Peptides against a protein of PDB entry 5A53. Designs and how they scored, part 2

Target 1, 230 residues: chain A of PDB entry 5A53
Amino acid sequence: LVENVKQALFIPGQSCNKNLHDIMVDLSALKKPDMKRFNRKNDIHPFEDMSPLEFFSEKNDCSLMVLMTSSKKRKNNMTFIRTFGYKIYDMIELMVADNFKLLSDFKKLTFTVGLKPMFTFQGAAFDTHPVYKQIKSLFLDFFRGESTDLQDVAGLQHVISMTIQGDFQDGEPLPNVLFRVYKLKSYKSDQGGKRLPRIELVEIGPRLDFKIGRIHTPSPDMVTEAHKKP

## One batch from the design tools (peptide; made by RFdiffusion4, then SolubleMPNN)

Design b2_p29_3_s4
Fold by OpenDDE base, seed 4:
Structure b2_p29_3_s4 (fold): chain B 230 residues (1-230), chain A 29 residues (1-29)
Amino acid sequence: as target 1 above (230 residues)
Amino acid sequence: APEILPFYHEGDQREAAEARRREEELKRL
């Protein structure tokens, strides 16, 4: 089954600043062509009222949304929202740490828009901890594009790496998730007459360290319905 | 079987840690 590529809507909140705007532009570039952006700030508080997001999901036919807000408590906050049937499925606040790097901070490398990234996840909690499972699921949904059964390795141009920053115990603050994007660069090694293709990973940006904030999880009924779609 | 995670309407990192403990307890049963 070729699942339709999930469309993403990027929404600047009322408190969206220049840094968040720049981050939004760079992150959304990785989602092209399956991305829309609002140019106007919208006063949306998703943990207080979800109705505006459901409206935007339906109106824009976007099952993925990212709300860009910033406050003293939640600086550089990217609220990632998924919808199912235009109803809120889940939400997670991911606050970008101040050490972020934009695409402009890296060597400009040409890449083809719309190619499926490979994902790497570092940290056992991505498979065991509910929050990190949600993050893993979210980012896979966000960037995986079309689910083709054939991993066309020949079309692999970039890798998205997500790393949990250190170990943690139950009840401790959850470590940040380190988001990194690499391009695969093939070199012809001229060493010794055998042209062995050397593949190197080159970071291309953006570089984002996500601090985890508030979370909304789906209702059991919505999980059941979402899994019933073949 | 789809892993049924504990659900909460709104949660933070503490609620997530509690949810994980409950999930681990359910796997031992």
Scores: peptide ipSAE 0.005, ipTM 0.291, DockQ to the pose 0.019
Fold by OpenDDE base, seed 3:
Structure b2_p29_3_s4 (fold): chain B 230 residues (1-230), chain A 29 residues (1-29)
Amino acid sequence: as target 1 above (230 residues)
Amino acid sequence: APEILPFYHEGDQREAAEARRREEELKRL
């Protein structure tokens, strides 16, 4: 069964600024062609009322949404939302640190649109801690696209790396997640008359450090329904 | 059963972790 590619909707909130807009443009470029963007600001507060997001999910046929907001308490906030049957499944606030880099800060490299990224996760908590498990699940779901067979290995151009910034104990603030994007470059090295394929990773951006904010977790009923394979 | 993770505000994570530490300390006494 080829699962239908999940569509993403990027929404500027009322408090969206230029930096968040630029981040939105660059991050959404990685989701092309399976991405829509709103051009107008929308007054949405997802942790107060989720109904506007459910409406947008249904109206735009998008099971993935990203809301861009900024406040003194939650600066450069990207709220990632997933829906199931156009109802809210889960939400997570990821605040972008001020040290971010845009695609324009890196050497321009051509890439083919629509190729799936490979993911790498650094930190044991991605498999054990509920919040980091949700982040891992979210990003895999966001970028996996169409489940294509082994032929996709020949088309692998991008690697997304996600790293937990340091160790933490119970009761401590959760460390940031470091988001990095690389392009695979294949070089034919003529070392000693044998063409050895050399693969190098080149950072292409964006570079984002995510501070974890508020989280909404799915109901047990929705988890059961979402895991039912058709 | 999928664990219903409650709404975690930054405050709720600290309180839940403090509660678990107190429960573990009480088991060692």
Scores: peptide ipSAE 0.007, ipTM 0.307, DockQ to the pose 0.012
Fold by OpenDDE base, seed 1:
Structure b2_p29_3_s4 (fold): chain B 230 residues (1-230), chain A 29 residues (1-29)
Amino acid sequence: as target 1 above (230 residues)
Amino acid sequence: APEILPFYHEGDQREAAEARRREEELKRL
């Protein structure tokens, strides 16, 4: 079963700025070729009216969307949206902290477009806490690409690391999620005549610290429908 | 009218031209 690769649509909101646009470009580069971007600002308020996003999902055949907005309260806000049957499944606001790094801030390492990243998740809450479970599910769904059974080690180029920034208790503000992207670099170490393949992780960017904002959770009916594998 | 964002990266012009074509096609539908 070739699971159809989910297409992503990146939408600049009316309040999209240069920094957020640059972040959008760099993050979307990891989703190529399965990505579309609008070049025009769209006045969309997804937590007030979801209908424009459902329209864009259908018209662009994209089940993943990212709305780029920025305000005083929600600076560098990336609203991640998933649809099912072109209806909103879930939404989450992830605000990029000011300490972000772009691809240009790292040594230019060429990467092959369309290679599936490996994910690593650090923090028990990714498996237990509903918000972090949603984030984990979202990012796995967003970057999963083609399910080729042949994850030949030869095809693994990228590692995406997601870390919960510290421990938290119930009722406390949710810690940020640290998003990091690494390239696997193979070195031939000539130590003592045995060429041992040494693999190193080299950060390639972008580097994003996500502050969690508003969340829309799917209806129980939509959960049931989305889990019904055809 | 929605403001067109400036291009900041190499390749953005091509991708934006492709995006504009898609947006124009969507307006004709």
Scores: peptide ipSAE 0.008, ipTM 0.454, DockQ to the pose 0.026
Fold by OpenDDE base, seed 2:
Structure b2_p29_3_s4 (fold): chain B 230 residues (1-230), chain A 29 residues (1-29)
Amino acid sequence: as target 1 above (230 residues)
Amino acid sequence: APEILPFYHEGDQREAAEARRREEELKRL
């Protein structure tokens, strides 16, 4: 069963700036061809009113959305939204720290569009803490592409690495999530007549450090319905 | 090519606002 690839819609909010636009372009490039972008700013406040997002989800047939906003309190904010049946399933604010790097900051490497990335998660909280579980689920859902039974290991081109920045105790502020993208580069080293393929990871960008903001969690009923395989 | 969906920003906001009004009206019934 080829699960239908989830489409993503990138939405510039009213407060979207050049930096967020550039981040949006670079992050959305990783979701090609399963990505749509709006070119005009939309006045959307998802934690006040979710209805515009549900409308956009249905109209564009996108179960994934990213809203780009910026304020003094929530600078470089990427609100990630998932829908189920075009209704809001979950939302999370991920604010990009000022130390971000764009694809232009890295060596231009050619990559094939549409190849499924491998994910790596660093930090036990990705499997134990509800917020980091949601982040893990979101990014896997966002970039996983077609579920082919064939682990086409031959098609492995990209690694997305997500790291929790440090340890934390209960009641402490949640550490940032470090988002990194690498390309697998195979070198044929001619050492001693045996061509051993050397694989190196080369960072290709974007580089994003996400500060966690507001979260909307799904209802238990929606969780049950979303996990029902059709 | 990145399909830039032509969206009518004003139209989409208006239609979303109308959808909200209908949903709120349905919840009051």
Scores: peptide ipSAE 0.021, ipTM 0.525, DockQ to the pose 0.021

